Peptides against a protein of PDB entry 2MBZ. Designs and how they scored, part 26

Target 1, 143 residues: chain A of PDB entry 2MBZ
Amino acid sequence: GINLTPEEKFEVFGDFDPDQYEEEVRERWGNTDAYRQSKEKTASYTKEDWQRIQDEADELTRRFVALMDAGEPADSEGAMDAAEDHRQGIARNHYDCGYEMHTCLGEMYVSDERFTRNIDAAKPGLAAYMRDAILANAVRHTP

## One batch from the design tools (peptide; aimed at target 1 T32 C104)

Design b2_p20_2_s4 (made by RFdiffusion4, then SolubleMPNN; from b2_p20_2, 13 letters changed)
Fold by OpenDDE base, seed 2:
Structure b2_p20_2_s4 (fold): chain B 143 residues (1-143), chain A 20 residues (1-20)
Amino acid sequence: as target 1 above (143 residues)
Amino acid sequence: RAEERRRRILERGEELLKRK
């Protein structure tokens, strides 16, 4: 789990406790490379590390929302660049994330209702927009 | 909410990758 005190967790995540999903994650994907890499990497994360990750995620959300508001297609350069930054962020902070893995994550955003609701809280249709941008970015990098 | 997504994203991706 996250190696933070309850007070630190509250400062970074508010009333939300990410550890509530630890059991489900372990049951479903405990034997995957991504799980092992993430668990090993995040075990040493400080409060500041988690805060940075949260800030990066929030920034990316705002960036995608801005693209949608501007009417930029999900396969635009701007949207694909945002998707690329999203992929790189996952790679830096959690686990190796190639383009194929990234497209699978994008599909999960629209196929798992829990993800869809959480993402679309920022803007309706954001999960689908991200999925489409992720796919477009993957295609342009794997001709 | 962002971290909630990331923690679940981690591992469903691998599952979906194996299904392809």
Scores: peptide ipSAE 0.064, ipTM 0.716, DockQ to the pose 0.074
OpenDDE base, seeds 1, 3, 4, 5: peptide ipSAE 0.057, 0.029, 0.039, 0.069; ipTM 0.710, 0.648, 0.696, 0.716; seeds 1, 3, 4, 5 fail the geometry check

Design b2_p20_3 (made by RFdiffusion4)
Pose (drawn by RFdiffusion4):
Order: structure tokens, then C-alpha cells, then sequence
Structure b2_p20_3 (pose): chain A 143 residues (1-143), chain P 20 residues (1-20)
């Protein structure tokens, strides 16, 4: 998958070691189909592809988090769009985490506080803010 | 911290997948 050195993972993922939990991830659910399509795509991903996503993800925080500061709701245009923005980003980066699928991630993320702590490192409750943004975004698209 | 959070997003989106 990532097949990176501890140094690269640092320069890329920062102080986050996903490889250690590589096989540990399937222990949680390990039952998804989209992971199958993703492994095929992440089979050769390099540090650049991985770093490209990080710099991209950082940008997600400032805007999302900035929306929180202004006190605007997550189902807001700017917030939901930010959610639609997240979808295409994580979809085109692995296979195509569809809307319905993108939502599965939103709440299955609140369950394991490991993710939240690592994700909220930017700000607490961000996971909840995004889920609703993604959930609402999926609704205005859902037939 | 931001790099860590972004790294988590980058990796877990790949490793977790989603149910079809």
C-alpha cells in the first residue's frame, strides 16, 4: 500500500503511523468491498501521492474549522459543499467512495475515538461537523 | 498536528473502504 519509510511517513503523514495499523484496520470491519477497489489503487501509491493528499487534507481543516468559528451550521451551503469537496477528494484518491459510502465513513468514524483523536487533532467535534455536512450533501443529491 | 490529522484522513480513507 503506502510502502514508505518512517522518515517519509513523517514528512508525509506527520506524526502518524498508519502502517502499524495496516492489518489492524480490517480487524475493525475488514468486510467492505470498496477497500478491495482501493487496495488495487493504493497498490503503487507513493509518498508524493500520499503527501498530495495531506496538503490537501490540511486545507480541508482551515475552511471547515473556520466555518465552525463563524458559527454557521454544518448543513450550510459552504459546509455541505465542503463535504461534497471531501467526497470527491477521498473518492478519486482511492476508487470512488460514493455518497452512500462516504456517509458510512462519517459515523463509523465517531465510534472509534482513535480516529477522532487523530482527526480532531485539528479541533474537537470536527468529525460530527463533517458527517452532517456529508450526510446533508448526500440528501440534496439522493433522489 | 494538522499533518497528523491530514495523514489519518489520507490513510484511513484508503484502508477502511466502504460497504457497497
Amino acid sequence: as target 1 above (143 residues)
Amino acid sequence: AARRAAGALAYYAAAIGAAA

Design b2_p20_3_s1 (made by RFdiffusion4, then SolubleMPNN; from b2_p20_3, 10 letters changed)
Fold by OpenDDE base, seed 3:
Structure b2_p20_3_s1 (fold): chain B 143 residues (1-143), chain A 20 residues (1-20)
Amino acid sequence: as target 1 above (143 residues)
Amino acid sequence: SLRRAAGAIAAYSGLLGGPA
């Protein structure tokens, strides 16, 4: 999957191994456009590319956590803007991510414990906050 | 963290909970 050395993978992802999900993803989604787009885009990614993606994720995490700490509702301008940036980041790095897809991802973040655990490691309830922000952002951008 | 979640998104291509 990710064409990095074990050392590079550790530097970028730490103890998280994204390759552990490769078989599941291929089995379930191997024939989808999103899968093909992601494989095509990421095939050429260098360590620096993956690091940039992780840095973007870190920045987004900090933004959402700061919003939560400030008591900003998930449908605030700030939260919705962060959700929009999240959507755009997925689009740039992985696959075309419309608002419908994004809302589905948001639901996955709270329904799949693997995602919930990973996200909430930064702050309990972050996954739910993101889901709500994603939904609010989708609503404001949908006529 | 979203860092790890991003890795999962990369692995899953964000599709595990998608509409397809």
Scores: peptide ipSAE 0.162, ipTM 0.783, DockQ to the pose 0.422
OpenDDE base, seeds 1, 2, 4, 5: peptide ipSAE 0.142, 0.154, 0.146, 0.152; ipTM 0.782, 0.772, 0.775, 0.787; seeds 1, 2, 4, 5 fail the geometry check

Design b2_p20_3_s2 (made by RFdiffusion4, then SolubleMPNN; from b2_p20_3, 10 letters changed)
Fold by OpenDDE base, seed 2:
Structure b2_p20_3_s2 (fold): chain B 143 residues (1-143), chain A 20 residues (1-20)
Amino acid sequence: as target 1 above (143 residues)
Amino acid sequence: ALRRAAGAIAALSGLLGGPA
C-alpha cells in the first residue's frame, strides 16, 4: 500500500482511502505491466510526492471544469490538451500510458460508478467530458 | 469533494493499474 502514516494519508487524501482498493487492484491487474510499474514507482514516493500528484490532479480537474463551464467542446484544443497532460501525468507518476491505455481509462471513468461518482463530485458530467476529451486526444495523435 | 475527485483521477487511476 501507500507508504504513509494514517495522519499523512488524511492530509493528502482526506477521507478518501486509496488503499481500500488494494485487494481488488491485485485481483484485477496484479499480473499487468501497469500494476508492476506503479508498484515500482510509488514504492519510493514520499508524502510530498503523493501531495504533488494530488495537486496535479486537482489542477487538471479545475482545468476541465473551467473548460466545461466555458462551453468548450470535449474535442476542443483546450480539452484535448488537458487530456494529453492527464495521460502524461499518469505516465510519469504511475505507469506507461499510451493512447489506447488512456482511452480504456476514459471508458472506465464512465463505466465504473465509483470513478464516475468521485469524478463528478467536482462537476456533474465531468467523467463523460474527460472520456470524450481523452478519446479526441487519442484520435488526433493516432492518424 | 474536489480532493476526492482528484484522488479518483490520480490515485485510483494509478492504483487500479488501469485496463490495458
Scores: peptide ipSAE 0.116, ipTM 0.752, DockQ to the pose 0.616
OpenDDE base, seeds 1, 3, 4, 5: peptide ipSAE 0.111, 0.110, 0.115, 0.113; ipTM 0.748, 0.743, 0.748, 0.756; seed 1 fails the geometry check

Design b2_p20_3_s3 (made by RFdiffusion4, then SolubleMPNN; from b2_p20_3, 10 letters changed)
Fold by OpenDDE base, seed 1:
Structure b2_p20_3_s3 (fold): chain B 143 residues (1-143), chain A 20 residues (1-20)
Amino acid sequence: as target 1 above (143 residues)
Amino acid sequence: ALRRAAGAIAAFSGLVGGPA
């Protein structure tokens, strides 16, 4: 799990505790390279590291929301660039994330109601918009 | 709400070993 005190966790994640999914994640993906990489990388993360990750996520969320508000298509350069930054962020902070992996994650964002609900808390339809942008970005990078 | 969403976007992706 995340190596933070309950107090630190609250400061970084608020009422959302990602560790509540630790058992499920282990059961579903515990034997994958991605899981191993994530556990290895995050084991040494400090409060500041997790805060940085949250800040990056906040910025990404704001970008996508702004794109949606502006009426930009999910396959616009702006949306695809945001998706690319999302992919790169996962790669830096958690595990190697190629375009196929990224598209699978995007699909999970709309197929798992827990993800959808949490993401759409920022703006209705955000999860679907992200998924579409992720797919478009993958397509343009795999001609 | 935004922070919660951000947590899902980043933390879930990191903690989840990836569905692929």
Scores: peptide ipSAE 0.117, ipTM 0.755, DockQ to the pose 0.621
OpenDDE base, seeds 2, 3, 4, 5: peptide ipSAE 0.116, 0.113, 0.116, 0.117; ipTM 0.752, 0.748, 0.747, 0.753

Design b2_p20_3_s4 (made by RFdiffusion4, then SolubleMPNN; from b2_p20_3, 9 letters changed)
Fold by OpenDDE base, seed 5:
Structure b2_p20_3_s4 (fold): chain B 143 residues (1-143), chain A 20 residues (1-20)
Amino acid sequence: as target 1 above (143 residues)
Amino acid sequence: ALRTAAGAIAAYSGLIGGPA
């Protein structure tokens, strides 16, 4: 799990406890390379590391919301660049994330209601917008 | 030092955080 004190977890995640879903994560991902890579990387993460990851996620969320508010389509250069940064962030912090894997994650964001509600808490329709941007970014990088 | 939004890691990776 995440090796933070209760106080540190509160400072970083608030009311959300990632360890609450450890069993489900293991059931869904436990036999994958992604799971192994993530466990190996995050085992040494400090409070500052987790905070940085959260800050990056928050910034990306705000970036997508701003694109939506500006009326930029999900296949715009700006939206696709945000999707690319999202993919690279996952690769840097958790596990190797190619374009096919990324599109699968995007589809999960709209097909799993728990993820949809979590993402759309920032702005209604954000999950669908992200999925579409992720797909568009994958297409432009496919020869 | 403000707290980050709960569940952001779940939306980001789909692996570590799970649903918020």
Scores: peptide ipSAE 0.103, ipTM 0.748, DockQ to the pose 0.218
OpenDDE base, seeds 1, 2, 3, 4: peptide ipSAE 0.085, 0.097, 0.138, 0.130; ipTM 0.754, 0.748, 0.767, 0.770; seeds 3, 4 fail the geometry check

Design b2_p20_4 (made by RFdiffusion4; failed a check: the pose's geometry)
Pose (drawn by RFdiffusion4):
Order: structure tokens, then C-alpha cells, then sequence
Structure b2_p20_4 (pose): chain A 143 residues (1-143), chain P 20 residues (1-20)
């Protein structure tokens, strides 16, 4: 998958070691189909592809988090769009985490506080803010 | 409401995807 050195993972993922939990991840659910399509795509991903996503993800925090500061609701245009923006980002980066699938991630993320702590490292409650943004975004699209 | 029905449908489908 990532097949990176501790140094690269640092320069890329920062102080986050996902490889250690590589096989541990499937322990949680390890029952998804999309992961199959993703592994095929993440099979050769390099540190650049991985860094490209991080710099991209960092940008997600400032805007999302900035929306929280202004006190605007997550189902807001800017917030939901930010959610739609997140979808295409993570989808094109692995296989295509559809809307319905993108939502699975939203809540299954609140369950494991390991993700939240690592994700909220930017700010607490961000996971909840994004889920609703993604959920609402999926609704305005859902037939 | 229609919005809530859509949310429910999304959640049900999401569960099916996770069970796949």
C-alpha cells in the first residue's frame, strides 16, 4: 500500500503511523467492498501521492474549521459543499467513495475515538461537523 | 419528511455497503 519509510511517513503523514495499523484496520470491519477497489489503486501509491493528499487535507481543516468559528451550520452551502469537496477528494484518491459510502465513513468515524483524536487533532467535534455536511450533501443529491 | 426519508435510505444503503 503506502510502502514508505518512517522518515517519509513523517514528512508525509506527519506524526502518524498508519502502517502499524495496516492489518489492524480490517480488524474493525474488514468487510467492505470499496477497500478492495482501493487496495488495487493504493497498490503503487508513493510518498508524493500520499503527501499530495495531506497538503490537500490540511486545506480542508482551515475552511471547515473556519466555518465553525463563524458559527454557521454544517448543512450550510459552504459546509455541505466542503463536504462534497471532501467526497471527490477521498473518492478519486482511492476508487470512488460514493455518497452513500462517504456517509458510512462519517459516522463509523465517531465510533472509534482513535480516529477522532487523530482527526480532531485540528479541532474537537470536526468529525460531527463533516458527517452532517456530508450527510446533507448526500440528501440534496439523493433522488 | 422527505429529507428524513432520504437520510434513512442513505443509512440503510450504507449499512448494506459495509456488510458487503
Amino acid sequence: as target 1 above (143 residues)
Amino acid sequence: SAEEEKKEAIREKAKELMES

Design b2_p20_4_s1 (made by RFdiffusion4, then SolubleMPNN; from b2_p20_4, 9 letters changed; failed a check: the pose's geometry)
Amino acid sequence: SEAERRREAIRRRARELLES

Design b2_p20_4_s2 (made by RFdiffusion4, then SolubleMPNN; from b2_p20_4, 11 letters changed; failed a check: the pose's geometry)
Amino acid sequence: SEAEERRRRILERARELLEA

Design b2_p20_4_s3 (made by RFdiffusion4, then SolubleMPNN; from b2_p20_4, 11 letters changed; failed a check: the pose's geometry)
Amino acid sequence: SERERRIEAIRERARALLAR

Design b2_p20_4_s4 (made by RFdiffusion4, then SolubleMPNN; from b2_p20_4, 11 letters changed; failed a check: the pose's geometry)
Amino acid sequence: SEREERRRRILERARRLLES

Design b2_p20_5 (made by RFdiffusion4)
Pose (drawn by RFdiffusion4):
Structure b2_p20_5 (pose): chain A 143 residues (1-143), chain P 20 residues (1-20)
Amino acid sequence: as target 1 above (143 residues)
Amino acid sequence: TPPAIDPTKADPAAALYTPF
């Protein structure tokens, strides 16, 4: 998958070692179909592809988190759009985490506090803010 | 109506490799 060195993972993922939990991830659910399509796509991903996502993800925090500061609701245009923005980003980056799928991630994320602590490293409750943004975004699209 | 959640469609690895 990532097949990176500890140094690269640092320069890329920062102080985050996903490889250690590589096989551990399927332990949680390990039952998804989208993961199959993703592994095929992440089969050759390099440190650049991986870094490209991080710099991209960092940008997600400032705007999302900035929206929280202004005190605007997550189902807001700017927030939901930010959610739609997250969808296409994580989808085109692995296979195509559809809307319905993108939502599975939103809540299954709140369950394991490991993800939240690593994700909230930017700010607490961000996971909840994004889920609703993504959930609402999926609604305005859902027929 | 909101979409149904189906864990078999979830890709946690994608989220793992897209940390903040």

Design b2_p20_5_s1 (made by RFdiffusion4, then SolubleMPNN; from b2_p20_5, 13 letters changed)
Fold by OpenDDE base, seed 2:
Structure b2_p20_5_s1 (fold): chain B 143 residues (1-143), chain A 20 residues (1-20)
Amino acid sequence: as target 1 above (143 residues)
Amino acid sequence: PAPPLDPSKANLLALMLSPL
């Protein structure tokens, strides 16, 4: 799992230990390349690494919310750029994330109620907006 | 200002693996 002390985990994730989902993750994705890549990359991550990942995610969330509040459509350049940054962040921190993979993740955000609830905590409809932006970004990068 | 994601994002991050 995440190689942090209990104290470090608490500082970064609070009372929500990501390792509590280790079994489900392994059952769902354990045979995928993405899982193997993620386990390999994150094995050496420090507290600071995980904190950076959280900070990046929060910043991206604020960015999407701002776009929604401004009335920018999910297929706007701004929204698609945010989606692209999200994709690249996954690729950098976890596993190779192509556009097809990214669109599948977007669909998961709206089909898995846990993701939807968690994401929409920032703003109702954010998960759907992200999914739409992710799809639009993928489409614009398709020849 | 937009609030940060729920701390449970960390849990969901673990689930954000390849659906392919």
Scores: peptide ipSAE 0.084, ipTM 0.725, DockQ to the pose 0.066
OpenDDE base, seeds 1, 3, 4, 5: peptide ipSAE 0.072, 0.071, 0.068, 0.072; ipTM 0.742, 0.721, 0.721, 0.724; seed 1 fails the geometry check

Design b2_p20_5_s2 (made by RFdiffusion4, then SolubleMPNN; from b2_p20_5, 10 letters changed)
Fold by OpenDDE base, seed 5:
Structure b2_p20_5_s2 (fold): chain B 143 residues (1-143), chain A 20 residues (1-20)
Amino acid sequence: as target 1 above (143 residues)
Amino acid sequence: PAPALDPSKADPLALMLSPL
């Protein structure tokens, strides 16, 4: 699990406890390269590292919400750039994330109700918007 | 802070995500 005290976990994640899902994550993805990479990287993360990751995620959320509020389509350069930054963030913090992997993650955001509910807490339809932007970004980078 | 887009946070699977 995440090597933080209960107090540190609360400061970073609030009421969300990622360790509640450790068993399910291991059961579903434990034999994948992505899982191994993520476990290896995050094993050394400090509270400050986790906080940085959360801050980056919050910033990206605000960015997507702003794009939606401005009426920018999900296949706009702005939305696709945000999707690209999202992909790169995953690659930097967790595991190698190519465009195909990213597209699969986008589909999960709209097919798994837990993801949809969590993402849409910021703005209804955000998960679908992200999925569409992720797909568009993948298409523009496909030869 | 607001819920993160961190795939690891949207679902327990988000932290150790993989395609599918």
Scores: peptide ipSAE 0.061, ipTM 0.741, DockQ to the pose 0.081; fails the geometry check
OpenDDE base, seeds 1, 2, 3, 4: peptide ipSAE 0.058, 0.056, 0.055, 0.058; ipTM 0.732, 0.745, 0.739, 0.743; seeds 1, 2, 3, 4 fail the geometry check

Design b2_p20_5_s3 (made by RFdiffusion4, then SolubleMPNN; from b2_p20_5, 11 letters changed)
Fold by OpenDDE base, seed 3:
Structure b2_p20_5_s3 (fold): chain B 143 residues (1-143), chain A 20 residues (1-20)
Amino acid sequence: as target 1 above (143 residues)
Amino acid sequence: PAPKLDPSKADLGALMDTPL
């Protein structure tokens, strides 16, 4: 799990508490390789590691929002590159994330209201935009 | 001001939608 003090968790995640979802995550995904990989990898993460992950996520969010504000389609090279960076970030930090996995995650972003609400806090429609970019990126990488 | 988001549940390896 996240081996941080409550103070450290607040410094990194703010009001978001990932621990509140631990039971649901275990019930739904506890038997998957992705879950195992994530738990094993993150067990050694320091506050600095988690802060880096948060910074990467924030930067990617700003990048997608900028693309949307510019009117760039979700299947533009810019949007697809952002989706690719998102996929790679998951792979580096949590679990092996192929294009099939990534498209499933993208679909979850729009089908689970909890994800949609969290993502769209940055900009309405961001979850849908990310999903579409993820799909487009997967297509271009699937011969 | 740049957006500041709570971490994605999937990005944290939490509430993910696995293809399995």
Scores: peptide ipSAE 0.057, ipTM 0.754, DockQ to the pose 0.087
OpenDDE base, seeds 1, 2, 4, 5: peptide ipSAE 0.051, 0.060, 0.056, 0.050; ipTM 0.741, 0.758, 0.750, 0.751; seeds 1, 2, 4, 5 fail the geometry check

Design b2_p20_5_s4 (made by RFdiffusion4, then SolubleMPNN; from b2_p20_5, 11 letters changed)
Fold by OpenDDE base, seed 5:
Structure b2_p20_5_s4 (fold): chain B 143 residues (1-143), chain A 20 residues (1-20)
Amino acid sequence: as target 1 above (143 residues)
Amino acid sequence: PPPPLDPSKADLLALMLSPL
């Protein structure tokens, strides 16, 4: 679990404790290398680390929204670059994230309504836009 | 007011930290 005090968790994550989904996460992915890597990395994360991760996510959200508002296609260079930065952020903070893994994550964003609803809170259709950008980025980097 | 029943961004983050 996240090694923060209740106060620190509230400051970073608000009213909900991310650890309430620990059982589901373990059930779905507990036997994967990615899960192991993430647990090992995040075990040492401080409040400041978690806040940084949240800030990075917010910045990426704003970036994608700006691309959509500008009318940039999801397979534009700008959108694909944002997707690449997203992939690299996952790799840096949590687990090795190749293009296949990233594509699977993108698909989850549109197939799991919890993710879709949460992502689209920033802008309707954002989850689909991200998925499409992730896919396009994966394609352009496939030999 | 009572907290919403829908998963928060933070709750979904926990899921996003794991692979599909």
Scores: peptide ipSAE 0.079, ipTM 0.700, DockQ to the pose 0.054; fails the geometry check
OpenDDE base, seeds 1, 2, 3, 4: peptide ipSAE 0.073, 0.075, 0.075, 0.075; ipTM 0.720, 0.718, 0.745, 0.717; seeds 1, 2, 3, 4 fail the geometry check

Design b2_p20_6 (made by RFdiffusion4; failed a check: the pose's geometry)
Pose (drawn by RFdiffusion4):
Structure b2_p20_6 (pose): chain A 143 residues (1-143), chain P 20 residues (1-20)
Amino acid sequence: as target 1 above (143 residues)
Amino acid sequence: LTDEEKKEYIRERAEELMEE
């Protein structure tokens, strides 16, 4: 998958070691189909592809988090769009985490506080803010 | 579908996807 050195993972993922939990991840659910399509795509991903996502993800925090500061609701245009923006980002980066799928991630993320702590490292409650943004975004598209 | 029905539909589909 990532097949990176501790140094690269640092320069890329920062102080985050996902490889250690590589096989541990499937322990949680390890039952998804989309992971299958993703592994095929992440089979050769390099540090650049991985870094490209991080710099991209950092940008997600400032805007999302900045929306929280202004006190605007998550189902807001800017917030939901930010959610639609997240969808295409993570979808084109692995296989295509559809809307319905993108939502699975939203709540299954609140369950394991490991993800939240690592994700909220930017700010607490961001996971909830994004889920609703993604959920609402999916609704305005859902038939 | 109404907004509530769409949300329920999305959650049900999400559960199905997670079970796959």

Design b2_p20_6_s1 (made by RFdiffusion4, then SolubleMPNN; from b2_p20_6, 10 letters changed; failed a check: the pose's geometry)
Amino acid sequence: LSPEERRRLILERARELLER

Design b2_p20_6_s2 (made by RFdiffusion4, then SolubleMPNN; from b2_p20_6, 11 letters changed; failed a check: the pose's geometry)
Amino acid sequence: MSREERIAAIRERARRLLES

Design b2_p20_6_s3 (made by RFdiffusion4, then SolubleMPNN; from b2_p20_6, 11 letters changed; failed a check: the pose's geometry)
Amino acid sequence: LSPEERREAILRRARELLAS

Design b2_p20_6_s4 (made by RFdiffusion4, then SolubleMPNN; from b2_p20_6, 11 letters changed; failed a check: the pose's geometry)
Amino acid sequence: MSDEERRALILERARELLAS

Design b2_p20_7 (made by RFdiffusion4)
Pose (drawn by RFdiffusion4):
Structure b2_p20_7 (pose): chain A 143 residues (1-143), chain P 20 residues (1-20)
Amino acid sequence: as target 1 above (143 residues)
Amino acid sequence: AAARRAAGALAAAAAFAAPA
């Protein structure tokens, strides 16, 4: 998958070692179909592809988190759009985490506080803010 | 550093925790 050195993972993922939990991830659910399509795509991903996503993800925090500061609701245009923005980003980066799928991630993320702590490292409750943004975004699209 | 870690978690989660 990532097949990176500890140094690269640092320069890329920062102080985050996903490889250690590589096989550990399937232990949680390990039952998804989309993971199959993703592994095919992440089969050759390099540090650049991985770093490209990070710099991209960082940008997601400032705007999302900035929306929180202004005190605007997550189902807001800017917030939901930010959610739609997240969808295409994580989808085109692995296979195509559809809307319904993108939502599965939103709440299955609140369950394991390991993700939240690592994700909220930017700010607490961001996971909840995004889920609703993604959930609402999926609704305005859902027939 | 925290932002990088958060971004790393997101990217890794999307890659390795893909839903059905």

Design b2_p20_7_s1 (made by RFdiffusion4, then SolubleMPNN; from b2_p20_7 with A1M A3L F16Y A17L A20P)
Fold by OpenDDE base, seed 3:
Structure b2_p20_7_s1 (fold): chain B 143 residues (1-143), chain A 20 residues (1-20)
Amino acid sequence: as target 1 above (143 residues)
Amino acid sequence: MALRRAAGALAAAAAYLAPP
């Protein structure tokens, strides 16, 4: 799992414990390259690394919320750029994330109620907005 | 709550390939 103390985990993730999903992740994706890459990268992550990842995610969340509040469509340049930054963040921190993989993740955000509920805590409909922006970004980068 | 805190370990290892 994540090699942080309980105190460090609380500081970074709050009441959310990502390790509660370790078995499910292993069962669903344990034989994938993405899982292997993520385990390899994150094995050396410090508290500061995890905090940086959370800060990046929080910034993107604020960015998407601001776009929604401004009435920008999910296929706007601003929304697609935010989706691209999200994709690149996954690639840097976890595993190779092409556009197809990213669209699959976007679909998971709306099909898995756990993701939807937690994402929409920032703003109702955010998960759907992100999914749509991810799809639009993938389309514009498809040759 | 930040997206990564919401998604945690699932998103970190997710290779959720949708059916064709």
Scores: peptide ipSAE 0.042, ipTM 0.713, DockQ to the pose 0.252
OpenDDE base, seeds 1, 2, 4, 5: peptide ipSAE 0.044, 0.048, 0.043, 0.047; ipTM 0.732, 0.737, 0.726, 0.721; seeds 1, 2, 4, 5 fail the geometry check

Design b2_p20_7_s2 (made by RFdiffusion4, then SolubleMPNN; from b2_p20_7, 7 letters changed)
Fold by OpenDDE base, seed 5:
Structure b2_p20_7_s2 (fold): chain B 143 residues (1-143), chain A 20 residues (1-20)
Amino acid sequence: as target 1 above (143 residues)
Amino acid sequence: MALKRAAGALAAASALLAPR
C-alpha cells in the first residue's frame, strides 16, 4: 500500500483512499509486469513524491478541461499533446506505458463507472474526451 | 476540491492497470 500516515494520506489524497482498491488491483493485475513495476517504483515514494504526482494529475485535468471549454476537438494537436503528456506521466511514475496500453486505459475510463464518475467530477464528459484524445494520439504515433 | 478527487482518480486509474 501507500507508505504514508493517515494524516499524510489525507493531506495528499483527501477523501480518496487508494488503499481501498489494493485487493481488487492485486486480484485483477497482480501477475502483470505493470503491477510489479508500479509496486517497485512506488515502494520508496515519500509524501512529497505522491504530492508531485497529484499536482501533475491536477494540471493535466485543468488542461483537458480548458481544451473542452475552448471547443477544441479531442483529435486536436492540443488534446493529443495532453494525452501524450498523460502517457509519459504514467511511464515516469508507475510503469512502462506504450500506446496500446494507453488506449486500454482510455477505454477503462469510460467502461468502469467508478473511473467515469471520478474523472467527470471535474467536468461532465471529461472521461470520454480523454479516451478520444488518447486514441487520436495513439493513431498519430502509429506508423 | 473537485479537481483533487479527479486527480486522485487519474492517479489511481494510472495505478489501476487496464486489462490487456
Scores: peptide ipSAE 0.054, ipTM 0.722, DockQ to the pose 0.556
OpenDDE base, seeds 1, 2, 3, 4: peptide ipSAE 0.054, 0.052, 0.050, 0.053; ipTM 0.722, 0.718, 0.719, 0.721

Design b2_p20_7_s3 (made by RFdiffusion4, then SolubleMPNN; from b2_p20_7, 7 letters changed)
Fold by OpenDDE base, seed 5:
Structure b2_p20_7_s3 (fold): chain B 143 residues (1-143), chain A 20 residues (1-20)
Amino acid sequence: as target 1 above (143 residues)
Amino acid sequence: MALKRAAGALAAASALLAPP
């Protein structure tokens, strides 16, 4: 789990606690390399590390929202670049994330209502927009 | 005073794994 005090968790995540999904994640993916990598990396994370990750995620969220508000299509260079930054952020902070894995994550954002609701809290339709941008980015990086 | 941060939707989503 996240090695923060209750007060630190509240400061970083507010009322959302990722650890509420720990058992489900372990049951579904506990035998995967991605799970092992994530557990190994995050075991040493400090409050400052988690705060940095949240700040990066918030910035990327604002970037996608701005693209949507500007009417940029999900297969625009701007949207695909944002998707690439998202993929690279996952790779740095959690686990190796190739384009195939990234497209699977994008599909999960629209197929699992829990993710859809959490993402769309920033802007309705954001999860679908991100999924489409992720797919477009994967296509342009496939030889 | 401690500053409450908004939960990062993308961080939360990315931390939860999907099958490859």
Scores: peptide ipSAE 0.050, ipTM 0.707, DockQ to the pose 0.361
OpenDDE base, seeds 1, 2, 3, 4: peptide ipSAE 0.045, 0.046, 0.044, 0.044; ipTM 0.715, 0.715, 0.713, 0.716; seed 2 fails the geometry check

